# Designs tried in a protein design run: peptides against a protein of PDB entry 7UQJ. Part 13

Target 1, 160 residues: chain A of PDB entry 7UQJ
Amino acid sequence: PELYQNFNITPPRGVLFHGPPGTGKTLMARALAASCSSDERKITFFMRKGADILSKWVGEAERQLRLLFEEAKKHQPSIIFFDEIDGLAPVRSSKQEQIHASIVSTLLALMDGMDNRGQVIVIGATNRPDAVDPALRRPGRFDREFYFPLPDVKARFKIL

## One batch from the design tools (peptide; made by RFdiffusion4, then SolubleMPNN)

Design b1_p8_7_s3 (from b1_p8_7, 4 letters changed)
Fold by OpenDDE base, seed 3:
Structure b1_p8_7_s3 (fold): chain B 160 residues (1-160), chain C 160 residues (1-160), chain D 160 residues (1-160), chain A 8 residues (1-8)
Amino acid sequence: as target 1 above (160 residues)
Amino acid sequence: as target 1 above (160 residues)
Amino acid sequence: as target 1 above (160 residues)
Amino acid sequence: RIPLYRVF
């Protein structure tokens, strides 16, 4: 409740979870979804992997993103979690990457089109925040960044 | 620090994490990367899935492996983590698997070409060590093997 | 031991683990496999991802499913874990998805063909149980469903 | 990323 209320007070359109792989970014997004879900208020959790959207939906990725955001809007309150978002929205490198450019542009438009009153939180997770297109890290998009430090060896043995 | 210093004393070119799925192989690789990262010494962590390299990079897998090792060398100290490495480097079965044979051959050459003084650790993770090409398990490649036992029920209920 | 004995008393042909992503569905399947494995009785654990079967085995997915079930039968007691099973057996949407229809039909036939006395447990994991073909959720297939609630924030911080 | 199913 409290975490979602805190998100309702200042709902970031997007939250970037960054940090070394396995620091629990996916786990946090998931734990946030759970902590905010009650019997009275079930949060719908949508998970996509950036690289899976590119590979599974060749030519359909833009449509799949639109459908995802529409579905999330229909099932509010919701969390859209993009795991490996650097795979979906890499830094714009070459003119030849028209497919990547269109997907990023679609995601930008969808992030910008979210009503700030909407209970749709977008969480991106990356191991490489610098590999994410800077346009996604601007205000009104992934405007909050959370660093996930790696658990030290001790923290890990508590998990095994 | 200590773990990476121990790796610096006797840097394995490759470490094979093997054991039942979900034993935390990927987590260990990630926790190792973190534990060895400080503000002064950030370890760059590269993660690939063996089977994703085969499926996403049809005809380009060899090039992607070369680029990965070059990028890791450029960003030393680094860890290259191959998840599901048995998917990338299966036991050489049939003459008809030329694509698999070339990828394995490329990985062998890249492992052999690593300077022992280089701060590039390659970690392979598999659920089936016997499904990994024995050539990769030879000295100077994945020469260290770590078994990941399954957490018992008790370890799991601490997790739920 | 107890969990597997309970499965031996009333072996479900299939168990559907559903719930938000990262609730530990894959982990549960793996911990079950571990808990039921002893030195005297090693449970063979087969893991496949639904979407990987579709993408890696274009035109071979049906054969790979048959081989998987045969291998599991040969290595009893065994667990077949399908991660992201909604990717393998989506709800039948369009007449144009003949490939998906054939894979689902093959999986249905394999589930139905399992001897109830066989020590082959099939575990499907999905984030979206409603995206799984209802035919797979019928009695004698994935007839048991386990909801995986998200760990609350507290449970997660014990893992970090 | 394999979700590290952190075996919570």
Scores: peptide ipSAE 0.000, ipTM 0.233, DockQ to the pose 0.038; fails the geometry check
Fold by OpenDDE base, seed 2:
Structure b1_p8_7_s3 (fold): chain B 160 residues (1-160), chain C 160 residues (1-160), chain D 160 residues (1-160), chain A 8 residues (1-8)
Amino acid sequence: as target 1 above (160 residues)
Amino acid sequence: as target 1 above (160 residues)
Amino acid sequence: as target 1 above (160 residues)
Amino acid sequence: RIPLYRVF
């Protein structure tokens, strides 16, 4: 409620920060957590990298995601920040490894299982919003998107 | 109230942003000002460099600090951002120039003189939190600290 | 080649990042280095401040610049980032100290001596492009300029 | 159009 009232937000279960590398997505997520923390109300900030969940939590990623959401729920108000979420939840393809499909399915279920009364914000950061599974971008999940522009670099930075 | 209500924060009179050079401290302060600004409620952002206050405001630095805080109070809600605050308020030493001691004392008095009802946030940025006068880091001054880590650049930054 | 292919840039020997303080010039340079770094190809990032080269390398600044460019060449692909380059290479005036003139002349020679086939990008950052020696802004040197605007902060930034 | 940082 209050965390979301502070943002005038009907509690988005998730926010997608997207934009080129180094546009300050991670920095913004930390600053939001910091700015929303008072002496009376500390926000707990959880940070995970999408690629790290796949690489470090091989065979336990689903369990670790559940534990993360449980811990975030215990420490409300909280922010879960997924950096490089396109690494955690790549677009579902017929060639997607069954492991990745299970992780994505677990994250979807965890996003859907969040009470609208919960004070857990999920922030996903990506350089490639089109590489994020569209299922995560549906209402009640990452239903709010914030574009982090490159500063108006008159350079055509084609960051491929 | 409202700037702090928006964050459910007992208004910290000051926030210290610390971390290595180029970690986005200034960018964050600007982004916070922007994010807290609506069409209905514009935040006024004041930026000063610590070294510039010492070098450009020779003999008037105390007066200019007072004017800055008065202007920030007139244009509430506002953010005063001191970049390189370790240059403005170096650690008090027995050898500290009387001018620097007067500036630091003026800043302390201005921080203490802020009503808890004021919508003036003071952000100090430094690469060296230990070079900031400990008196500025006391409750009711820069009592909140945010570390800005180096982005996880897979590049081996040898900053020699 | 490839570092420059990633930017679709006929290899600029130098890029000038200019714009107001805290527009993310340093952060962008770091982000570019990070984004161009893969597991297969790490970019080495060298950072120097223009004022530090003048103040810390008194009498050896020319030698240290040569060593920096040699080290960057050894660790290709690399980025040399000069923060506050207007401090290193102020506009040539008849009153310019002979030391500053020698440093600028050395930097010009180092920029000219870079093979177009080298994978060394030089990025200069300044708040004052007009304070940079025009000789550094010629073709084959800092021949590309990127303006970093203030983020469209609906906040009235009076940068005084 | 400079993209608005809208923190909704």
Scores: peptide ipSAE 0.000, ipTM 0.309, DockQ to the pose 0.061; fails the geometry check
Fold by OpenDDE base, seed 5:
Structure b1_p8_7_s3 (fold): chain B 160 residues (1-160), chain C 160 residues (1-160), chain D 160 residues (1-160), chain A 8 residues (1-8)
Amino acid sequence: as target 1 above (160 residues)
Amino acid sequence: as target 1 above (160 residues)
Amino acid sequence: as target 1 above (160 residues)
Amino acid sequence: RIPLYRVF
């Protein structure tokens, strides 16, 4: 509740930032973390890339996800930011699909295991929202989505 | 020249945006492209990731870089944005090092072959400036560097 | 001065970001704050909405504006960001017009009272630049304007 | 390793 009092936003369990690459998804997540932190209430910001989660052995990737969520709970109020979360989606190759499916299932279980009373917010960023597993987009997970459009090329910044 | 008239900045051949991940490097590149384009003068924005350049066969990666620079020249004024340009740096494996060295040499040749009269700007973004080949940072290439720091933890966003 | 050394931009007293909603005005303001801060030079970012300034009693709104500018000066280098600054413009109702006129006059006086040697930048964001009081757009106030257009469909981001 | 940023 309190993390988003400043935004009058009911804190989602998870927020999906989606849009073309370089639309400021990661920057907005960091800016939100910065804006919600005061001298009195420091927010811990955790960042991971989807590809960096996959580059670990399956059991170590799962262990690192569990450790990440435990650290986030220990250091609440906290934000977990997953950049390129579509990188956790199964690449259509059979052996990688099983590995990806295991990591996604672990992430789903960790998101479901977060008590809504916790001051832990999960932000996922993707360039390909349709490549994100539909199970991650269900209520109680990444249940809110924010589209980040391309900044228009026609922006005349007339520095007069 | 004219692309940076609005900024009173002598247009570099190349600009390196460096700083921690999610500091707005890609966003700033897009915002610069947006700010420099008018209804009368549309800027063409080309984007590539360093990893996507490497994922192609060596000869096709070089051909794609050449095509990218030719298209940028054809559609001037233009911006070429290389995201994660440190991904072109040799990963310390011998066979990949030769492939990376060939792609980097092609990029160097393309940057050196750009006439300073051209309305083509190259922006590289990296989280690891020390991993970028020093040859890319020489005068006439990525000769200007912009540091994108983390939004400071002590940035008191006092939303009073 | 030094806040913009990285951009080679003469620090304006005020910058107006204008354009349709969702064009990245707030994001850019946060990105600028982030990009100007280093480990050695921490920038303090202050954010207010125009409507939130109006929702206070007139004398308290003025006091909060004064306190905001005093805190910004005390914590320089600093950025004051006014989101929806057109919300300070008089809604065409007589009683609200007087209240709005008083708040706008206080903001004008605070911007005029900023010494140009101070490391305090004021950024205003609006969806309706024509609704912003022309007095705010005069030299020494919001004297630089940046247009944030809607993502034009004709911006051929050929991501080849 | 992307550093864990403690937004202290």
Scores: peptide ipSAE 0.000, ipTM 0.350, DockQ to the pose 0.059

Design b1_p8_7_s3 (from b1_p8_7, 4 letters changed)
Fold by OpenDDE base, seed 4:
Structure b1_p8_7_s3 (fold): chain B 160 residues (1-160), chain C 160 residues (1-160), chain D 160 residues (1-160), chain A 8 residues (1-8)
Amino acid sequence: as target 1 above (160 residues)
Amino acid sequence: as target 1 above (160 residues)
Amino acid sequence: as target 1 above (160 residues)
Amino acid sequence: RIPLYRVF
């Protein structure tokens, strides 16, 4: 009896939306939340800004991230959307680097700790994918990347 | 001979996109640019962030706004999109208030100075319409407002 | 007396938004709904997914389409947005092909039966315009197509 | 007044 390993298309633990500003990353995340929420299956959408995680919760950012993931897990199926996730990346100031590194490390651990069976999708949006810690972009974290290119000037909208 | 006053549907000089963050205001502006650009009539899309107008051009913000409007006028038909236009609003610091008031005054003058014959559309996006100077929201400026509701978590998409 | 045939710009009965996933087709549809709704003229927006029309209404999809068009007509001006309209196209399974062909035929008939005076706009969005039945793309149906390019990587939107 | 559309 051939064990058809159901390729459990492990829902990506994390999806990185990257592309220039105003390419609709944030909107796509919301639209995905809206589109994946049926009458029978409401998706809970959590939105955080990367910069707000740093600025609003000075000294508690790690705890707030943990609480966010716990709350998202409690309200499954859920989407955690990090807008401007590059804002969690260390800004070049040394003292901020340590704080940012800790927050990123916490986010890594939270993404790693998400059981593959969790109906929690994490979406990160950034205008600067290169500013996102490569550790976040590894398998089991933001392992899917969607480029939101700038709508090309050249794309002939042939309004036929 | 009844002078059918050609209701010159004066293209709104300004359109305010307001609504919660991630409602697709920026994307709409881009999409409008894309949709209104035909093969024969390419629309030039200019994007500025409100905060960037303040921060990048300390002491030259008014000049940069003037240049932007001149360039937009030169490249008609054009869209000027101000993302986070509430970022041009006075931050509560008194010294910044004067700078912001000057920038807003310049923007007002530029919008007023747009000949009704100009094929320049100005789109402002904000999450905080109440933080947008009421003077910008007057007829002949941002005289059309589009609310981008958060896709309400509670909005039963009654997919009937 | 020169009969200026008012070129009744017959509002397109249908508009096809096509382009890669995440190009903002669904957003544009919502945004058009928002933009075309004035204070005096509220637009009713109906959204359906192509796949949901098939899956939720097994054996009643045609009736549900009819009801949708009737409801849209009752609530004029209105927009019917079909997201993933290619999901109404026959998937290569023979038994599904007949069902899909019937649904597409019903949609064709509904679009043809829309009086040119109806203030109902139908918007179809697809990532696969070639998977959309060519019959839907004929004049009087989805007779306008808007390509939503993947915002091309290379297009320098010269944000001049 | 903000143009409101109803989503059904």
Scores: peptide ipSAE 0.000, ipTM 0.298, DockQ to the pose 0.091; fails the geometry check

Design b1_p8_7_s4 (from b1_p8_7, 4 letters changed)
Fold by OpenDDE base, seed 2:
Structure b1_p8_7_s4 (fold): chain B 160 residues (1-160), chain C 160 residues (1-160), chain D 160 residues (1-160), chain A 8 residues (1-8)
Amino acid sequence: as target 1 above (160 residues)
Amino acid sequence: as target 1 above (160 residues)
Amino acid sequence: as target 1 above (160 residues)
Amino acid sequence: KQPLYRVF
């Protein structure tokens, strides 16, 4: 409750930070953790990279996600930050369907299983919100989205 | 109150962001300003560089600090971000004592004079927290410290 | 090639990141290094501050620049990030001409001597692109510029 | 769209 009260948020089970690379998504997540952490109430910050979960935990990703959420619940108030969440839960494309579907389904179940009283915030960061499975963007999951604009860079990144 | 209520923080009058160069201290301060800013409640962000205050405002630095704090109070909720605060308020070393002592004393008085009801957050950023006058690191001043580690992939965020 | 292929860039010998303080120039350079780094291909990130090269390496700055470029070439793919490059290569002003001219001339020669096949990216960051010697901004040197605006944090953090 | 914060 309080972690969410601090944000005037009916507890989003998840927040999606989206925007171009280097817009400070990870930094923001850490800032939020730090800002919500006091001497009396330390927030535990868990960071995982989506591609790392998929690549390092091949065949155990579901178990590792469960353990992560259990550990986050044990150490609440906590923030679970998934960097590059589009690498963890890509839009269901036919050729990667089975493994990704299981991971996505596990993450969905974990987010759905979070009691509204839990002081666990899930933050997903992506450069491509449209590459994130729409099921994760539904109410009670990553139902809040923060766009990290390129700072009004009309930086013509003419990367020609 | 509300800016601090939003963080469940007994309002620190100041927060010290410390860590190696390019760890995102300034970006964090801006991110905090943005996260606390809504359509209904815009946060005013004041940025000053410590060395610039010392070099550009030779003989007027105290007056400029007072004006900055008055302007921040007038435009509350606000964040005053001092980048390279070790350049504004270096540890009192005997040879630079008089000018630096006056600036430090003015900053101390301004931080001490901030009513606990004020919606002014002061953020100091430094690469060298030990180069900041210890008087600024006392309770009611920069009494909260956030370490910005190098984004080492193994960033042991020991947020101690 | 590949570091540049990843950006669809005909290899710029250098990229100038310019914009106000705290716009995330250093963070972007690190994010680029991290994003281009895989388990199979780690990018080596070299960071130097322009003012530090000038102040710490008085009389050896040219040698240290040569060593830096050799080390970057040895550890390619690599990024050389010059923070505050306006402090390393200020516009040729008459009173500082000889020492700065030698450093600038060395940097020019090093950038010109980078084989187009080299996987060394040079990133210069400055708050003042007009304070950088125009010779460094010519084709084959810092010929690409990215403006980092103030995050016009029109980041509507609609924390809805 | 107006900036949500003002840099002074």
Scores: peptide ipSAE 0.000, ipTM 0.251, DockQ to the pose 0.058; fails the geometry check
Fold by OpenDDE base, seed 4:
Structure b1_p8_7_s4 (fold): chain B 160 residues (1-160), chain C 160 residues (1-160), chain D 160 residues (1-160), chain A 8 residues (1-8)
Amino acid sequence: as target 1 above (160 residues)
Amino acid sequence: as target 1 above (160 residues)
Amino acid sequence: as target 1 above (160 residues)
Amino acid sequence: KQPLYRVF
């Protein structure tokens, strides 16, 4: 299939990098940060792991997300990279679902609340785009998706 | 942990890319070169391997480093990328330590001698930042470090 | 050996990314697209696999290539990325050789027919540069080659 | 002879 990729990441739009593990999603996000950095335009790169948002910030994840977006806005132009954003997906526990719903709700609000004039780009990377909350994938949020295919198995066997 | 990465590489500052093998350090250095290249601003990318500096240029490594920096300055804006810069680390032989000390001393002098107005960026990549001479990691040299984490073991097992 | 890489990809020149599988060729092509994309200059990235050109477009591959180049020209500045361009190499069948010759001939004509004023960059990625038709590697076509080395075997064993 | 790939 034709992959048309528009790499024009314009704030406040989120970009979802999806594909199998090790396809270079995290690397690409950093390469984008590097590429958009010039002598004139210093891009600040913020990285968070989706699983770390859930596990390390239990009860404060929403506050940490708000602080992250504020810091990114303060240091614009900025890239906020959420690695393993599918790690925000509910694990099959009722408590995790509530925590997930709150964190995702906060992330949605932060993405929706980004002024279109802001120079804050949000990149999410996932191995499981279907595990990313559909609300995050709507227009004005992660409305652009980039598939990172694995090299073919034959190519992979030549790597091993 | 929050990874704040400022990808603003300003000459003559060296940038150390460190992390496990295959985390895309070399790829990132090339992506930076590509990203800083515009139609208006052609960046010249120079690549050397640390081990090649030691092994191929025995007795002339210092001269080859000088010529490299002169060539990079002549073709500025430029990126000098030292892949496997930890390969400049002394192997446990007295002769290798002396050769290392001389080569590293020359590299230090070249990095210190770069005019802040020069458009020559030096990038070092290593899997072993602790094997990089501490003198190279001081302000005005490789004073910026970028960690390239492995994808999580769980993500990696999905790649294998 | 000194690797001088000028990452100034100027249309209509083709760039051949070659190196072992997993060296980040595809990632680099995307990073280039991303890096050359600014707020002012939106680059459109078109991706095709060489094997897909041969297998999915049996009897229509030439037409699909023409349409691809027309679409890329319509959406310039553009990058056309052919992943696994060595997949256009003839498999040892007479019918495949004829199909290959026709497809390659069309690709040659399309690359030669690109006006130097066009903002369409063609990138080919291969693990086997010697399997790429020598006619594609001539001046005005894939006249620039970028080697993507494997990380050293020792580095690779630390990744596994 | 490792090919000196001059990327023009």
Scores: peptide ipSAE 0.000, ipTM 0.217, DockQ to the pose 0.078
Fold by OpenDDE base, seed 3:
Structure b1_p8_7_s4 (fold): chain B 160 residues (1-160), chain C 160 residues (1-160), chain D 160 residues (1-160), chain A 8 residues (1-8)
Amino acid sequence: as target 1 above (160 residues)
Amino acid sequence: as target 1 above (160 residues)
Amino acid sequence: as target 1 above (160 residues)
Amino acid sequence: KQPLYRVF
């Protein structure tokens, strides 16, 4: 509630940050976490990388996702940031990617199971929104999308 | 010259952006590219991911690096951004990682071969600077390091 | 000195980052802080939000600004980043904004009192530079301005 | 200062 009240928005369960790589998706997610933190109220920021979930958690990815969501719920208010979520939840290709389909299904179930009254925000970041399973982009999941355009910056970043 | 004049800094051949994930390293690199672009003078931004160079360019990584640097030189002023450079150029561990050692050696040679008068900036981003081969962090290579700290942001990011 | 030596620039007391929202102003400020940090020399990054100074520090904003500058001086080298500085230091409108005028006056005095030899950089970020009191934009204060343009996709970020 | 948020 209050985390969402800070944004004056209807609480999304998930927010998809999409746009070209290096447009600040990950930064924004962290900045959001930090922006909602006070000395009295620290937000817990959980970060996972989609490719790491697939590669490092071979056979345990579902369990790790469940544990992540449980831990996020335990440490509310919290943000779960999935960097490179397209790596975690690719568009359902051929039947041979049963493992990917299972992980996606688990993520779907976890997002569907989130109480909108919880102070858990899920942020997915991708460079390829069309590579993310459309099921994740449905209402009650990543139902808000924020495009991060490429910086057309003429500004001399004098890192002074 | 002018690209470096824009920063009023001694021209590094390479800049290492290091810090926790999601501290905006990639965004900064893009913002730098954009900040040095005008309508009259567009900076060409080349982005590669370290892990992608290793995984997608199996056996061709050296050639792809050479082509990248040639293309960057052709399209000056340019920025080459290596995201997750620790994935491309890990600390030289045991003798068995000859492929990694070769790629690192090629990158070293390409960086050493850069004329300081060129308008090519190389930016490496990593979450683990200590995982980057120290040879890349020597003068004339990634000789400037920019630590991207975690955002201690009290700022209400209203993702409106 | 060294903070500024790293950039080979005349030390500004204050730098105004201005440009549309999401152009990386906050990120740049953090990247600056980070860029000047090494393992041997950590920069202390202080971040305040203009609106938070007005809203959370009702009646104490001046004291909090003084304490902030004192703490920044104590922890040199340091960066003070004011996000949404237009919220802190709006253009002096009507007589009823005495509180805002007082805070602005305190910030002016604190910036004027900074020794240029100190290793304290003040960065203000705004989406509306014209909404910032012109007195803050004078020499010896926010005397350098960095425009953060919108990311026009026309900078060929060839993600080659 | 401690980060305003806890990173897990």
Scores: peptide ipSAE 0.000, ipTM 0.228, DockQ to the pose 0.131

Design b1_p8_7_s4 (from b1_p8_7, 4 letters changed)
Fold by OpenDDE base, seed 5:
Structure b1_p8_7_s4 (fold): chain B 160 residues (1-160), chain C 160 residues (1-160), chain D 160 residues (1-160), chain A 8 residues (1-8)
Amino acid sequence: as target 1 above (160 residues)
Amino acid sequence: as target 1 above (160 residues)
Amino acid sequence: as target 1 above (160 residues)
Amino acid sequence: KQPLYRVF
C-alpha cells in the first residue's frame, strides 16, 4: 500500500515477477513487504509455493487457497506471495492437468473476487512466464509484470 | 575466486547459505559469481536444485554430479550452486533414504576430491540448515556458513 | 555489519553501485541489509532517491539529509541507500547547479562527519557513474565501487 | 524487535 501510495500508483491486484532462477524475485517481494510496513502499519506477508499447493488433494488445495485469501483480507494490508507459480501450470500429464486446471481456476476466481479497494496485493514469482496460464496474466489478475534478469557477470565489483 | 582473493581469504571449498525462503541466497550466489567475473576472467556458474538431482535415477544422478564437478574444474574459475540442498537430505522414507544417502555420499566424495588450489567454489543454499547432512558441514566441505535472515522489521525503511 | 564482520572487512563509509538500469543495484542493497541482519542484530535500512532530495527546497533537503544521517546513527547498525544518486549531480542549468552543489556539499560534509567506527554504511546507486560528483568518490566517502553490468551474453551460465 | 510484516 504505502509503496504504491508513495508512488501515486494504484496497487495492482496482481504482480508477476518473472526471470531466471535466483534473480531476487522472492527477496524483492519480502523487501516490498518490509518497506511498506511501519511501526504503525504492519503488512502481513503470506507465502506459498506452487508445488506445495499442488501436493495437496484438489479440494484441500482449493480450501487452502480460499483460506489464504480470507486471512489476507482479514489482515489487511497484506501481500500474498506465490513462489514458483509456474508450478500451478498444467504438467503435460492428463490426470495432473485436470488437477492443475482446477487449482488454477480457483486462483482465478479468488483474484477476480478481490475488491479493487482491498489492501491485498498478490505477487506471483516464476522462472517460466510462458508456462504461466495466460488467464492469470489478464487485467485484474497478474496485470503487471516485472522482469528480473540475471545479474550479469561483468559486474566487476571493483572493490578499490 | 576474485572476491576471496580481493579479501585475502582462501576460497572455502564450500559455503552454506542458510535462512528463511526468499532471503536472497540464490541472488547472492549469482551476485558473487557476477562480482568475481571480469572481461578477462569469466566465472562459470553452474546451478542445480537438490530436488532435480534426486528426481534422477541414482546412478544417473551420481554421474551428473561427477560431470558437474568435472565441467566446473574444466571451466575454472567456477561456482557450483546447489539450490535447496536440504532436498538431498533423507526424506523419512526408507527407499528414498538409501537413494539420498548414495547421492550425499557422492557429493561428499566430490567435495573431498577437490584440490584446495582449485578455482571451484561450491555454494549450497537451504531454508533448513538442520536438515543438511552434518557430514556436508565438516571442514573441507561446506565449512563456511552464511545466515540469510528474513529482512527484519526493524529495518525501518523509514521512507521519510 | 555482519557481512563485513564475517569477511573480516571494515565496513566502507560509502559504496557506489553503478551499472545500467535494472541490473539489480537496489535489490543488492536490500539483500545486503537483509543478510547483515540477525535476530539479535537488526539493521535499519534508510532509502532516498536523488530526485526526491532535489525536489525539496535546498534548506529542507539539507535538513532532511542531516536528519537521515542522525537517525541512521541512532539506529546503528544501519544502511543509508541513495537510489539514483546521479540525480544529485548538477543538471547543466545554472540555477539548478547551485541547488545541486549545495545538496552535494551537505552530503559530502555528512559523509566526512561519520566516525569510521560507526556501524553506518552508505550505499549510492547510479546508472551514470561519470555523472556522480568526483568528490563523492574520494576515500572516506563512496570509496568502494561495484559495477552492475547488463546481463551480457558472455556470462555463459551454461545451465547444462 | 518484531518483524514489520507477519509471515503466515
Scores: peptide ipSAE 0.000, ipTM 0.343, DockQ to the pose 0.079; fails the geometry check

